# Ledger of designs, part 25: peptides against a protein of PDB entry 6B9H

Target 1, 151 residues: chain A of PDB entry 6B9H
Amino acid sequence: AELCESLLTWIQTFNVDAPCQTVEDLTNGVVMAQVLQKIDPAYFDENWLNRIKTEVGDNWRLKISNLKKILKGILDYNHEILGQQINDFTLPDVNLIGEHSDAAELGRMLQLILGCAVNCEQKQEYIQAIMMMEESVQHVVMTAIQELMSK

## One batch from the design tools (peptide; made by RFdiffusion4, then SolubleMPNN)

Design b1_p12_6_s4 (from b1_p12_6, 4 letters changed)
Fold by OpenDDE base, seed 1:
Structure b1_p12_6_s4 (fold): chain B 151 residues (1-151), chain A 12 residues (1-12)
Amino acid sequence: as target 1 above (151 residues)
Amino acid sequence: SEAQQFFLELLQ
């Protein structure tokens, strides 16, 4: 999906340690967890990150387990830190991400992370970084943010 | 562009 493709490009700007070149690279949640730590290292601290299994391989059950933890972290972050600024009425199906590498649902997951970035303490810096990306990516990101913050 | 204007407004 275009959402997933554009947000994958955005995720790559974080320069995390884990491989993040393909959709498949994101399905185990490790990249997403590392990105969240960069967004707010005080909340997504080392103890939180250490709960994410890194040696997952092709085990879709472990992928789903990681993704569930990450999704919970995002939702808790929105509630506890961001003051519920992100509308979570359409949550990603982490089962489809883990078991089938569903790009559409992965896009939704990355969209939630985008919401964290543009609402966190360093939101100005993340927004400015987005403004440096390719125009087509910026447009998709804009639409994704609008969807998250819509009534 | 539309996106650029959106982000500028978001920065306000």
Scores: peptide ipSAE 0.746, ipTM 0.963, DockQ to the pose 0.924
Fold by OpenDDE base, seed 5:
Structure b1_p12_6_s4 (fold): chain B 151 residues (1-151), chain A 12 residues (1-12)
Amino acid sequence: as target 1 above (151 residues)
Amino acid sequence: SEAQQFFLELLQ
């Protein structure tokens, strides 16, 4: 999916420690957890990050367990910190991500993380970084933000 | 571009 590919490119700009070159690399949630910690380390602190299993391999049950924790963290962050600035009515299906590496559902998960970045304390810096990316990526990111904030 | 204008407005 175009959304997933563009947001994968965006995720790569965070330069996290975990491998993040392919869609498959994102399905265990480790990259996403490290990105969220960069976005707001006071909220997504070390205690929170330590709840994410890092040595998952191909175990889709463990992937889904991690992804559920990630999604809960995002939703709680939206309620407690962001004041519901993003729409969470259409949630990603983490079962499809963990078991089938579904790119469309993964794109929806990354879209929620994008919502965190463009509404967090460092939102200006993240927006400015997006403005330096390829035009095709910028266009997809723009559309994704509009969808989050217009519902 | 359309996207550049959108992000400039977000920064205001």
Scores: peptide ipSAE 0.744, ipTM 0.963, DockQ to the pose 0.901
Fold by OpenDDE base, seed 3:
Structure b1_p12_6_s4 (fold): chain B 151 residues (1-151), chain A 12 residues (1-12)
Amino acid sequence: as target 1 above (151 residues)
Amino acid sequence: SEAQQFFLELLQ
């Protein structure tokens, strides 16, 4: 999916420790958790990160467990820190991500993380970094942000 | 570009 591929490119700019070269690399949630810690290390601290299982392999049940924790973290962060509400009916299906590596649903998950980055305390730096990316990626990111802000 | 203009406005 175009959204997923563009946001994968964006995620790679964070240079996290976990492998993040493919869509499959993102399905266990480890990369996403490490990215969230970079976005706000005071909220997504070591105690929070330690709740995410790192040695998951192909165990889709463990993937889903991680993804549920991450989604909850994102929703709580938006409510508690960013003062924003997200429509529950538009949330990504983490079961499809964990079990089937569904790129469309993964794209929606990464879109929520994008929302955190462009609304956090360091949003200016993240927006400026996005402006340095390829034009095609910038266009997809713009559309993704517009969709979030319309909800 | 359209995207560049969008992000500039977002930075305001």
Scores: peptide ipSAE 0.744, ipTM 0.963, DockQ to the pose 0.864
Fold by OpenDDE base, seed 2:
Structure b1_p12_6_s4 (fold): chain B 151 residues (1-151), chain A 12 residues (1-12)
Amino acid sequence: as target 1 above (151 residues)
Amino acid sequence: SEAQQFFLELLQ
């Protein structure tokens, strides 16, 4: 999906330790967890990150378990820290991500992470970084943010 | 561009 591909490109700018070249690389949640830690390390601290299992391989059950924790973290962060500045009306189906590598649902998950970035303490820096990306990616990111803020 | 203008406004 266009949303997923653009946000994958965005995720790659974080230069996390975990592989993040393909959609499949994101399905275990490890990259997303590391990105969230960069966004707000005080909230997504080492104790939180340690609850995400690494080296899950192709075990879709473990992927889903991780993804559920990620989603919960995002929603809790939105509620507790961001004051629900982003809309969670259309939540991603983590089962489809973990079991089928569903790009559309993965895009929804990455969109929620985008919402965290553009509303966090470092939002100015993240927005400025987005402004340096390819125009086509910027357009998709803009649309994704608008969707989160206007629902 | 439209996106650039959007992000500039978001920075305000």
Scores: peptide ipSAE 0.744, ipTM 0.963, DockQ to the pose 0.967

Design b1_p12_7_s1 (from b1_p12_7, 5 letters changed)
Fold by OpenDDE base, seed 1:
Structure b1_p12_7_s1 (fold): chain B 151 residues (1-151), chain A 12 residues (1-12)
Amino acid sequence: as target 1 above (151 residues)
Amino acid sequence: MSPKEFFQSLLQ
């Protein structure tokens, strides 16, 4: 999916420890968790990160478990810290991500993380970083942000 | 609007 592909490129700019070259690399949630920690290490602290299982392999049940924790973390962060600045009316289906590597649903998950980045304390830095990306990626990111912040 | 214009608006 176009959304997933562009946001994967964006995720790669975080230079996290976990491999993040393919869609499959993101399905276990480890990359997402590490990205969230970079976005707000005070909220997504080491204790939070340690709840995410890193040795998942192809176990889709463990993937889904991780993804559920991450989604909850994002939603809690949005409510408790961001003051619900992003709209969660269309939540990603983490079951489809974990079991089927669904790119469309993965894109929605990454979109929520994007919402965290552009609304966090360091939003200026993340927005400026996005402005340095390829124009085609910027277009998709813009649309994704508009969708989150509208309605 | 263009992405540049959009992100500039986000920066305020």
Scores: peptide ipSAE 0.713, ipTM 0.957, DockQ to the pose 0.892
Fold by OpenDDE base, seed 5:
Structure b1_p12_7_s1 (fold): chain B 151 residues (1-151), chain A 12 residues (1-12)
Amino acid sequence: as target 1 above (151 residues)
Amino acid sequence: MSPKEFFQSLLQ
């Protein structure tokens, strides 16, 4: 999916420790958790990160468990810190991500993380970084943000 | 609008 591929490219700019080259690399949630910690380390602190299992392998049940924790963290962050600046009415299906590596649903999850980045305390820096990316990626990111903020 | 114009507006 175009959304997933563009946001994967965006996720790669965070330079996290976990492998993040493919869609499959993101399905266990470890990369996403590390990205969220970079976005707001006071909220997504070490205690929060330690609840995410890092050695998951191909166990789709463990993937889903991690993804559920991450989705809950994003939603709680939106309510407690961001004041509902992003839309959470259309939630990603984490079962499809964990069991089937569904790119469309993964794109939805990454879109929620994008919403956190462009509304966090360091939003100006993240927006400026996006403006340095390829034009085609910028266009997809723009559409994704518009969907979150206008729905 | 272009992405450049959109992101510039977000910075305002």
Scores: peptide ipSAE 0.712, ipTM 0.957, DockQ to the pose 0.920
Fold by OpenDDE base, seed 3:
Structure b1_p12_7_s1 (fold): chain B 151 residues (1-151), chain A 12 residues (1-12)
Amino acid sequence: as target 1 above (151 residues)
Amino acid sequence: MSPKEFFQSLLQ
């Protein structure tokens, strides 16, 4: 999906330790958790990160478990830190991500992380970094942010 | 609007 591919490119700019070259690399949640820690290490601290299992392999049940924790973390962060509410009916289906590597649903998950980045304390730095990306990617990111703001 | 214009708006 266009959203997923563009946001994968964006995720790669964080240079996390976990492999993040393919859509499949993101389905276990490890990359996403490491990205969230970079966005706000005070909230997504080492104790939080340690709850995400590494070495998941192809175990889709473990992937889903990680993804559920990450989604909860994102929702809690929005409520507790960013002062924003996200409509639960539009949340990504983590079962489809974990079991089927669904790119569309993965894109929606990455979109939520994008929302954290452009609203966090360091939002200016993240917005400026996005402005340095390819224009085609910027357009997709713009649309993704606009969708979040309309909710 | 262009992405440039949009992100400039976010920086305001």
Scores: peptide ipSAE 0.711, ipTM 0.957, DockQ to the pose 0.940
Fold by OpenDDE base, seed 2:
Structure b1_p12_7_s1 (fold): chain B 151 residues (1-151), chain A 12 residues (1-12)
Amino acid sequence: as target 1 above (151 residues)
Amino acid sequence: MSPKEFFQSLLQ
């Protein structure tokens, strides 16, 4: 999916410790959790990160468990810190991500993380970083942000 | 609007 591919490229700019080269690399949630910690380490602190299971392998049940925690974290962050600036009307199906590596649903998950980045305390730095990406990626990211902020 | 214009607006 175009959304997933563009946001995967965006996620790679965070240079997290976990491998993040492919869609499959993101399905266990570890990369996403590490990215969220970079976005707001005071909220997504080490205690929160430690709830995410590492070394999941191909265990889709563990992937789904991680993804559920991450999604909850994002939604709670949106409510508690960002004042519900992110549109959560259409939530990603974490079951499809974990069990089937569904790129479309993964894209929606990454879109929520994008929303966190462009609304967090350091939003200026993240926005400026996006402005340095390829124009084709910027178009997709722009559309994704507009969708998040439309409601 | 262009992405550049959009992101500049977000910075304001």
Scores: peptide ipSAE 0.713, ipTM 0.957, DockQ to the pose 0.915

Design b1_p12_7_s2 (from b1_p12_7 with E9S M10L E12Q)
Fold by OpenDDE base, seed 5:
Structure b1_p12_7_s2 (fold): chain B 151 residues (1-151), chain A 12 residues (1-12)
Amino acid sequence: as target 1 above (151 residues)
Amino acid sequence: MTPKEFFESLLQ
């Protein structure tokens, strides 16, 4: 999916420690957890990060467990810190991500992380970084943010 | 609008 590929490119700009070159690399949630910690280390602190299993391999049950924790963290962050309301009817299906590496649902998950970045304390820096990316990626990111704002 | 115009508006 175009959304997933563009947001994968965006995720790569965070330069996290975990491998993040492919869609498959994102399905265990480790990269996403490290990105969220960069976005707000006071909220997504070491205690939170330590709840994410890092040695998952191909175990889709462990992937889903991690992804559920990630999604809960995002939703709680939006409620407690950002004061944003997310439409629960459009939440990503983490079962499809963990078991089938579904790119469309993964794109929806990354879109929620994008929402955190453009609304966090360092939102200006993240927006400016997006403005330096390829125009085609910027266009997809713009559309993704507009969709979030319309909810 | 272009992405540039959109992101500029977000920075206001």
Scores: peptide ipSAE 0.717, ipTM 0.958, DockQ to the pose 0.893
Fold by OpenDDE base, seed 2:
Structure b1_p12_7_s2 (fold): chain B 151 residues (1-151), chain A 12 residues (1-12)
Amino acid sequence: as target 1 above (151 residues)
Amino acid sequence: MTPKEFFESLLQ
């Protein structure tokens, strides 16, 4: 999906330790967890990150378990820290991500992370970084943010 | 609006 591909490109700018070149690379949640830690290391601290299992391979059950924790973390962060500044009405189906590598649902998950970035304490830096990306990616990111901020 | 205009507005 266009959303997923654009946000994958965005995720790659974080230069996390985990592989993040393909949609499949993101399905275990490890990259997303590391990105969230960069966004707000005080909230997504080492204790939180340690709950995400690494080296899950192709075990879709473990992927889903991780993804559920990621999603919960995002929602809790939105509620506790961001004051519910982002729209969470259309939650991603983590089962489809973990079991089928569903790009559309993964895009929704990455969109939630985008919402965290553009509303966090370091939002100025993340917005400026987005402004340096390819214009085609910027269009998709803009639309994604607008969707989160509306409704 | 353009992405540039949009993101500039977010920086306000």
Scores: peptide ipSAE 0.718, ipTM 0.957, DockQ to the pose 0.964
Fold by OpenDDE base, seed 1:
Structure b1_p12_7_s2 (fold): chain B 151 residues (1-151), chain A 12 residues (1-12)
Amino acid sequence: as target 1 above (151 residues)
Amino acid sequence: MTPKEFFESLLQ
């Protein structure tokens, strides 16, 4: 999906340690967890990150387990830190991400992370970084943010 | 609106 493709490009700007070149690279949640730590290292601290299994391989059950933890972290972050600024009425299906590498659902997951970035303490820096990206990516990101913040 | 206009509005 275009959403997933554009947000994958955005995720790559974080320069995390884990491989993040393909959709499949994101399905185990490790990249997403590392990105969240960069967004707010005080909340997504080392103790939180260490709960994410890194040696997952092709085990879709372990992928789903990681993704569930990450999704919970995002939702808790929105509630506890961001004051519920992100509308979570349409949550990603982490089962489809883990078991089938579903790009559409992965896009939704990355969209939630995008919401964290543009609402966190360092939101100005992340917004400015997005403004430096390719025009087509910016357009998709804009639409994604608008969807998250819509009533 | 354009992405530029949108993101500038977020920076307000």
Scores: peptide ipSAE 0.719, ipTM 0.958, DockQ to the pose 0.935
Fold by OpenDDE base, seed 3:
Structure b1_p12_7_s2 (fold): chain B 151 residues (1-151), chain A 12 residues (1-12)
Amino acid sequence: as target 1 above (151 residues)
Amino acid sequence: MTPKEFFESLLQ
């Protein structure tokens, strides 16, 4: 999916420790958790990160468990820190991500993380970093942010 | 609008 591929490119700019070269690399949630910690290390601290299992392999049940924790973290962060509400009916299906590596649903998950980055305390730096990316990626990211703002 | 215009507006 175009959204997933563009946001994968964006995620790679964070240079996290976990492998993040493919869509499959993102399905266990480890990369996403490490990215969230970079976005706001005071909120997504070591205690929070330690709840995410790192040695998951192909165990889709463990993937889903991690993804549920991450999604909850994102929703709580938006409510508690960013003062924003997200429509529950538009949330990504983490079961499809964990079990089937569904790129469309993964894209929506990454879109939520994008929302955190462009609304956090360091949003200026993240927006400026996006402006340095390829124009085609910027266009997809723009559309993704506009969708979030319309909700 | 272009992405450049959009992101510049976000920086305001």
Scores: peptide ipSAE 0.714, ipTM 0.957, DockQ to the pose 0.916

Design b1_p12_7_s3 (from b1_p12_7, 4 letters changed)
Fold by OpenDDE base, seed 5:
Structure b1_p12_7_s3 (fold): chain B 151 residues (1-151), chain A 12 residues (1-12)
Amino acid sequence: as target 1 above (151 residues)
Amino acid sequence: MSPKEFFESLLQ
């Protein structure tokens, strides 16, 4: 999916420790958790990160468990810190991500993380970084943000 | 609008 591929490219700019080259690399949630910690380390602190299992392998049940924790963290962050600046009415299906590596649903999850980045305390820096990316990626990111903020 | 114009508006 175009959304997933563009946001994967965006996720790669965070230079996290976990492998993040493919869609499959993101399905266990470890990369996403590390990205969220970079976005707001006071909220997504070490205690929060330690609840995410890092050695998951191909166990789709463990993937889903991690993804559920991450989705809850995003929704709680939106409510408690961001004041509901992003739309959470259409939630990603984490079962499809964990069991089937569904790129469309993964794109939805990454879109929620994008919403956190462009509304956090360091939003100006993240927006400026996006403006340095390829034009085609910028266009997809723009559309994704518009969907979050207008619905 | 272009992405550039959109992101500039977000920075305001």
Scores: peptide ipSAE 0.715, ipTM 0.957, DockQ to the pose 0.919
Fold by OpenDDE base, seed 3:
Structure b1_p12_7_s3 (fold): chain B 151 residues (1-151), chain A 12 residues (1-12)
Amino acid sequence: as target 1 above (151 residues)
Amino acid sequence: MSPKEFFESLLQ
């Protein structure tokens, strides 16, 4: 999906330790958790990160478990830190991500992380970094942010 | 609007 591919490119700019070259690399949640820690290490601290299992392999049940924790973390962060509410009816289906590597649902998950980045304390730096990306990617990111703001 | 215009707006 266009959203997923563009946001994968964006995720790669964080240079996390976990492999993040393919859509499949993101389905276990490890990359996403490491990205969230970079966004706000005070909230997504080492104790939080340690709850995400590494070495998941192809175990889709473990992937889903990680993804559920990450989604909860994102929602809690929005409520507790960013002062924003996200409509639960539009949340990504983590079962489809974990079991089927669904790119559309993965894109929606990455979109939520994008929302964290452009609203966090360091939002200015993240927005400026996005402005340095390819224009085609910027357009997709713009649309993704606009969708979040309309909710 | 262009992405440039949009992100500049976010920086305001």
Scores: peptide ipSAE 0.712, ipTM 0.957, DockQ to the pose 0.917
Fold by OpenDDE base, seed 1:
Structure b1_p12_7_s3 (fold): chain B 151 residues (1-151), chain A 12 residues (1-12)
Amino acid sequence: as target 1 above (151 residues)
Amino acid sequence: MSPKEFFESLLQ
């Protein structure tokens, strides 16, 4: 999916420890968790990160478990810290991500993380970083943000 | 609007 592909490129700019070259690399949630920690390490602290299982392999049940925790973290962060600045009426289906590597649903998950980045305390830095990306990626990211922040 | 214009608006 176009959304997933562009946001994967964006995710790669975080230079996290976990491999993040393919869609499959993101399905266990480890990359997402590490990205969230970079976005707000005070909220997504080491204790939070340690709840995410890193040795998952192809176990889709463990993937889904991780993804559920991450989604909950994002939603809690949006509510508690961001003041619900992003619209979460259309949540990603983490079952489809974990079991089937669904790119469309993965894109929606990454979109929520994007929402965290462009609304967090360091939003200026993340927005400026996005402005340095390829124009085609910027266009998709813009659309994704507009969708999140629209009523 | 263009992405540039959009992101500039987000920066305010």
Scores: peptide ipSAE 0.716, ipTM 0.958, DockQ to the pose 0.893
Fold by OpenDDE base, seed 2:
Structure b1_p12_7_s3 (fold): chain B 151 residues (1-151), chain A 12 residues (1-12)
Amino acid sequence: as target 1 above (151 residues)
Amino acid sequence: MSPKEFFESLLQ
Protein backbone atom coordinates (compact mmCIF):
# COMPACT_ATOMS: atom_id res chain seq x y z
CA ALA B 1 0.00 0.00 0.00
CA GLU B 2 1.20 3.49 -0.84
CA LEU B 3 0.50 4.80 2.64
CA CYS B 4 2.41 1.99 4.28
CA GLU B 5 5.36 2.30 1.92
CA SER B 6 5.70 6.03 2.42
CA LEU B 7 5.35 5.84 6.17
CA LEU B 8 7.82 2.97 6.32
CA THR B 9 10.30 5.32 4.69
CA TRP B 10 9.41 7.94 7.28
CA ILE B 11 9.78 5.46 10.15
CA GLN B 12 13.25 4.58 8.90
CA THR B 13 14.40 8.15 9.56
CA PHE B 14 14.13 7.51 13.29
CA ASN B 15 17.08 5.11 13.19
CA VAL B 16 15.73 2.86 15.92
CA ASP B 17 17.61 -0.20 17.12
CA ALA B 18 15.14 -2.74 15.76
CA PRO B 19 15.30 -3.72 12.09
CA CYS B 20 12.84 -1.71 10.01
CA GLN B 21 13.53 -2.42 6.36
CA THR B 22 10.36 -4.28 5.42
CA VAL B 23 6.67 -4.34 6.21
CA GLU B 24 7.23 -7.64 7.98
CA ASP B 25 9.80 -5.99 10.24
CA LEU B 26 7.10 -3.69 11.58
CA THR B 27 4.45 -6.32 12.28
CA ASN B 28 5.74 -7.24 15.73
CA GLY B 29 5.38 -3.66 16.95
CA VAL B 30 8.90 -3.34 18.32
CA VAL B 31 9.95 -0.66 15.83
CA MET B 32 6.76 1.26 16.42
CA ALA B 33 7.25 1.15 20.18
CA GLN B 34 10.80 2.43 19.86
CA VAL B 35 9.66 5.22 17.57
CA LEU B 36 6.99 6.27 20.03
CA GLN B 37 9.58 6.40 22.78
CA LYS B 38 11.64 8.77 20.67
CA ILE B 39 8.60 10.93 20.02
CA ASP B 40 7.81 11.34 23.71
CA PRO B 41 10.14 9.52 26.09
CA ALA B 42 8.42 11.00 29.14
CA TYR B 43 5.15 9.32 28.22
CA PHE B 44 6.39 6.26 26.37
CA ASP B 45 9.02 5.64 29.00
CA GLU B 46 11.13 2.59 29.66
CA ASN B 47 8.44 1.03 31.82
CA TRP B 48 5.98 1.31 28.95
CA LEU B 49 8.48 0.00 26.42
CA ASN B 50 9.27 -2.99 28.63
CA ARG B 51 5.69 -4.17 28.21
CA ILE B 52 6.38 -4.81 24.54
CA LYS B 53 7.72 -8.30 23.96
CA THR B 54 10.91 -8.49 21.94
CA GLU B 55 12.19 -11.51 20.02
CA VAL B 56 8.69 -12.35 18.90
CA GLY B 57 9.73 -14.14 15.73
CA ASP B 58 6.83 -15.34 13.64
CA ASN B 59 4.46 -15.73 16.57
CA TRP B 60 1.47 -13.80 15.32
CA ARG B 61 -0.27 -14.06 18.67
CA LEU B 62 2.58 -12.21 20.33
CA LYS B 63 2.62 -9.70 17.51
CA ILE B 64 -1.05 -8.96 18.03
CA SER B 65 -0.52 -8.64 21.77
CA ASN B 66 2.22 -6.08 21.19
CA LEU B 67 0.20 -4.21 18.60
CA LYS B 68 -2.79 -3.96 20.91
CA LYS B 69 -0.61 -2.42 23.60
CA ILE B 70 0.88 0.03 21.14
CA LEU B 71 -2.50 1.04 19.76
CA LYS B 72 -3.77 1.60 23.28
CA GLY B 73 -0.71 3.67 24.05
CA ILE B 74 -1.27 5.84 21.01
CA LEU B 75 -4.92 6.38 21.82
CA ASP B 76 -4.16 7.15 25.45
CA TYR B 77 -1.42 9.55 24.41
CA ASN B 78 -3.80 11.28 22.05
CA HIS B 79 -6.37 11.65 24.81
CA GLU B 80 -4.13 12.47 27.75
CA ILE B 81 -1.37 14.52 26.15
CA LEU B 82 -2.46 15.72 22.71
CA GLY B 83 -6.04 16.55 23.61
CA GLN B 84 -7.51 14.17 21.05
CA GLN B 85 -6.16 16.01 18.03
CA ILE B 86 -5.89 12.74 16.09
CA ASN B 87 -8.84 11.31 14.21
CA ASP B 88 -9.36 7.81 15.60
CA PHE B 89 -12.59 7.09 13.77
CA THR B 90 -10.99 4.38 11.66
CA LEU B 91 -8.63 2.33 13.78
CA PRO B 92 -6.20 -0.18 12.34
CA ASP B 93 -7.05 -3.85 12.63
CA VAL B 94 -4.09 -5.16 14.57
CA ASN B 95 -5.21 -8.74 14.02
CA LEU B 96 -4.71 -8.36 10.29
CA ILE B 97 -1.32 -6.76 10.86
CA GLY B 98 -0.09 -9.45 13.22
CA GLU B 99 -1.45 -12.51 11.48
CA HIS B 100 -1.38 -11.47 7.83
CA SER B 101 1.09 -8.56 7.64
CA ASP B 102 -1.68 -6.48 6.10
CA ALA B 103 0.04 -3.43 4.64
CA ALA B 104 -3.08 -1.30 4.50
CA GLU B 105 -3.82 -1.78 8.18
CA LEU B 106 -0.16 -1.29 9.04
CA GLY B 107 -0.30 1.97 7.13
CA ARG B 108 -3.14 3.12 9.33
CA MET B 109 -1.14 2.21 12.40
CA LEU B 110 1.85 4.19 11.18
CA GLN B 111 -0.48 7.05 10.35
CA LEU B 112 -1.47 7.26 14.00
CA ILE B 113 2.18 7.42 14.96
CA LEU B 114 2.63 10.18 12.40
CA GLY B 115 -0.13 12.03 14.16
CA CYS B 116 1.74 11.76 17.42
CA ALA B 117 4.91 13.13 15.85
CA VAL B 118 3.34 16.16 14.20
CA ASN B 119 1.46 17.11 17.36
CA CYS B 120 4.07 16.37 20.03
CA GLU B 121 6.29 18.85 21.82
CA GLN B 122 8.96 18.48 19.15
CA LYS B 123 6.52 18.64 16.24
CA GLN B 124 8.55 21.38 14.54
CA GLU B 125 11.57 19.13 14.19
CA TYR B 126 9.52 16.24 12.83
CA ILE B 127 7.71 18.46 10.35
CA GLN B 128 10.98 19.93 9.15
CA ALA B 129 12.40 16.44 8.71
CA ILE B 130 9.41 15.43 6.60
CA MET B 131 9.96 18.49 4.43
CA MET B 132 13.37 17.09 3.51
CA MET B 133 11.97 13.79 2.21
CA GLU B 134 11.15 12.94 -1.40
CA GLU B 135 8.24 14.95 -2.76
CA SER B 136 6.26 11.82 -3.56
CA VAL B 137 6.54 10.75 0.06
CA GLN B 138 5.64 14.25 1.23
CA HIS B 139 2.42 14.09 -0.77
CA VAL B 140 1.35 10.88 0.91
CA VAL B 141 2.34 12.14 4.34
CA MET B 142 0.47 15.40 3.78
CA THR B 143 -2.69 13.53 2.85
CA ALA B 144 -2.29 11.28 5.87
CA ILE B 145 -1.94 14.22 8.23
CA GLN B 146 -4.89 16.02 6.68
CA GLU B 147 -7.02 12.95 7.21
CA LEU B 148 -5.98 12.76 10.87
CA MET B 149 -6.75 16.40 11.53
CA SER B 150 -9.99 16.56 9.56
CA LYS B 151 -12.12 15.72 12.58
CA MET A 1 -1.75 23.18 -1.94
CA SER A 2 1.75 21.80 -2.32
CA PRO A 3 3.34 19.75 0.44
CA LYS A 4 5.78 22.58 1.05
CA GLU A 5 2.98 25.05 1.58
CA PHE A 6 1.11 22.60 3.77
CA PHE A 7 4.01 21.83 6.07
CA GLU A 8 4.96 25.48 6.30
CA SER A 9 1.44 26.17 7.49
CA LEU A 10 1.84 23.52 10.17
CA LEU A 11 4.95 25.27 11.42
CA GLN A 12 3.01 28.48 12.10
Scores: peptide ipSAE 0.715, ipTM 0.958, DockQ to the pose 0.915

Design b1_p12_7_s4 (from b1_p12_7, 5 letters changed)
Fold by OpenDDE base, seed 3:
Structure b1_p12_7_s4 (fold): chain B 151 residues (1-151), chain A 12 residues (1-12)
Amino acid sequence: as target 1 above (151 residues)
Amino acid sequence: MSPKEFFQQLLQ
């Protein structure tokens, strides 16, 4: 999916410790959790990160468990810190991500993380970083942000 | 609008 591929490229700019080269690499939630910690380490602190299982392998049940925790973290962050600046009406199906590596649903999850980045305290730095990416990626990211803010 | 224009507005 175009959204997923573009946001995967964006995620790679964070240079997290976990492998993040493919869509499959993101399905266990470890990369996403590490990215969220970089976005706001005071909120997504070490205690929060420690709740995410790192040695998941191909266990889709463990993937889904991690993804549910991450989704909850994102929604709580939106409500508690961002003041509900992003819309959560259409939530990603974490079951499809964990069990089937569904790129469309993964893209929607990454879109929520994008919402965190462009609305957090350091949003200026993240927006400027996006402006340094390829134009085609910027276009997809723009559309994704517009969708979050228009609902 | 272009992405450049969009993100410039977002920075305001």
Scores: peptide ipSAE 0.719, ipTM 0.959, DockQ to the pose 0.916
Fold by OpenDDE base, seed 1:
Parts: structure tokens; sequence; C-alpha cells
Structure b1_p12_7_s4 (fold): chain B 151 residues (1-151), chain A 12 residues (1-12)
């Protein structure tokens, strides 16, 4: 999916420790968790990150478990910290991500993380970083943000 | 609008 492909490129700019080259690399949630910690380390602190299992392998049940925790973290962050600036009731299906590496649903998850980045305390820095990306990626990111803010 | 215009607005 175009959304997933562009947001994967965006995710790669965070330079997290976990591999983040492919869609499959993102399905266990480890990259996403590390990205969230960079976005707001006070909220997504080390204690939070330690709840995400890193040695998942191909175990789709463990992937889903991680993804559920991450999704909950995002939703709680939106409510508690961002003041519900992000109001998206169409949540990603983490089962499809974990079991089938569904790119469309993964894109939706990354879109939520994008929402966190462009609304967090360091939103200016993240927006400026996005503006340095390729035009085609910027366009997809713009559309993704507009979708989040319009709901 | 263009991404440039959009993100400039978002920076406001």
Amino acid sequence: as target 1 above (151 residues)
Amino acid sequence: MSPKEFFQQLLQ
C-alpha cells in the first residue's frame, strides 16, 4: 500500500536500533515502540518499552500481543497527553498485521504514530524533518495527516 | 494544496 510504503520511509528516518527495512520488520511492533519512545520518552519511557517483547520471531501471537500494547499506548497518549487532538475511530486491525503482515492495516498503525509525532511537544522538529523528504512521500504524509485531523 | 504549503501552515 502507498500509505505503508511512504510511512515506512518516514519511520526509517528515526534511526531506531531495531531493523526497519521491510514491512515484515515492523510487524512485531518493536520498531514502532522504539519510534514512540523517541517521540515522547517521558511518556513512552523505558518501563513502557520493556513491556514490548523483542524476541518474537515468527510468532504471530506474540506480534499481536505487542501490537495491542502499542495501539493502547498510542490511544492513551492521544487522550492523556495530546488532549485528544487525534480523533480516529477507524483503528488498525492488529490481528491482520500480526498474522498476515497486512500492509494496509500496518499503514494505519503508522499513521497513528505519525499523528503522535506531528502533535507532540517536538512537533515542529518532526514537521521540518518531513519537509526534507521526497516530494512523493511528503504528499502521502500530508494526506495521512489531513485524514487524521478531519475525523 | 502542495505539501510545502500544507506543512508551512502546520508550522504556524
Scores: peptide ipSAE 0.720, ipTM 0.959, DockQ to the pose 0.964
Fold by OpenDDE base, seed 2:
Structure b1_p12_7_s4 (fold): chain B 151 residues (1-151), chain A 12 residues (1-12)
Amino acid sequence: as target 1 above (151 residues)
Amino acid sequence: MSPKEFFQQLLQ
């Protein structure tokens, strides 16, 4: 999926410790959790991050468990910090991500993280970083943000 | 709208 591939490229700009080269690398949620901590380390603090299991291997049940925690964190962050009501927004199916590495659903998960980045305290820095990316990636990111704003 | 224009507006 184009959305997933473009947002994977965006995720790579965070330079997190966990490997983040492929779609499969993102399915355990560890990269996403580390990215969220960079976005807002006061909210996604070390105590929050420690709830995410880092050594899950191919265990899809553990992947799904991590992904559910991350999704909850994103939703809570939007409600408590960003003041965004996203109850009517289509949520990603974390079961499909964890069990089948579904790129489309992973793209939607990364889209939610994108929403956090462009609305957080450091939103200007993240927007400026996006503007330095390849134009084709910027197109997809723009469309993804516009979709979030319309919901 | 181009991405450049979009993100410039977002920065305002």
Scores: peptide ipSAE 0.720, ipTM 0.959, DockQ to the pose 0.939
Fold by OpenDDE base, seed 5:
Structure b1_p12_7_s4 (fold): chain B 151 residues (1-151), chain A 12 residues (1-12)
Amino acid sequence: as target 1 above (151 residues)
Amino acid sequence: MSPKEFFQQLLQ
């Protein structure tokens, strides 16, 4: 999906330690957890990160477990820190991500992380970084942000 | 609007 591919490119700009070259690399949630820690290390601290299993392999049950924790973290962050600045009515299906590597649902998960970045304390720095990306990626990111803030 | 215009507006 175009949304997933564009946001994968955006995720790669964080230069996290975990492999993040393919859609499959994101399905265990480890990359997403490391990105969230960069966005707000005071909230997504080391204790939070340590709850995410890193040696998951192809175990889709463990992937889903990680993804559920990450989704909960994003939703709690939106309520407790962001003050409902992003739309959370259409949630990603983490079962489809973990078991089937569904790109459309993964795109929705990455969209929620994008919402965290453009509303966090360092939001202006992340916005400026997006403005340096390819125009085609910027267009998809713009549409994704508009969808998050329209409801 | 263009992405450039959108993000400039978002920075305000």
Scores: peptide ipSAE 0.720, ipTM 0.959, DockQ to the pose 0.919

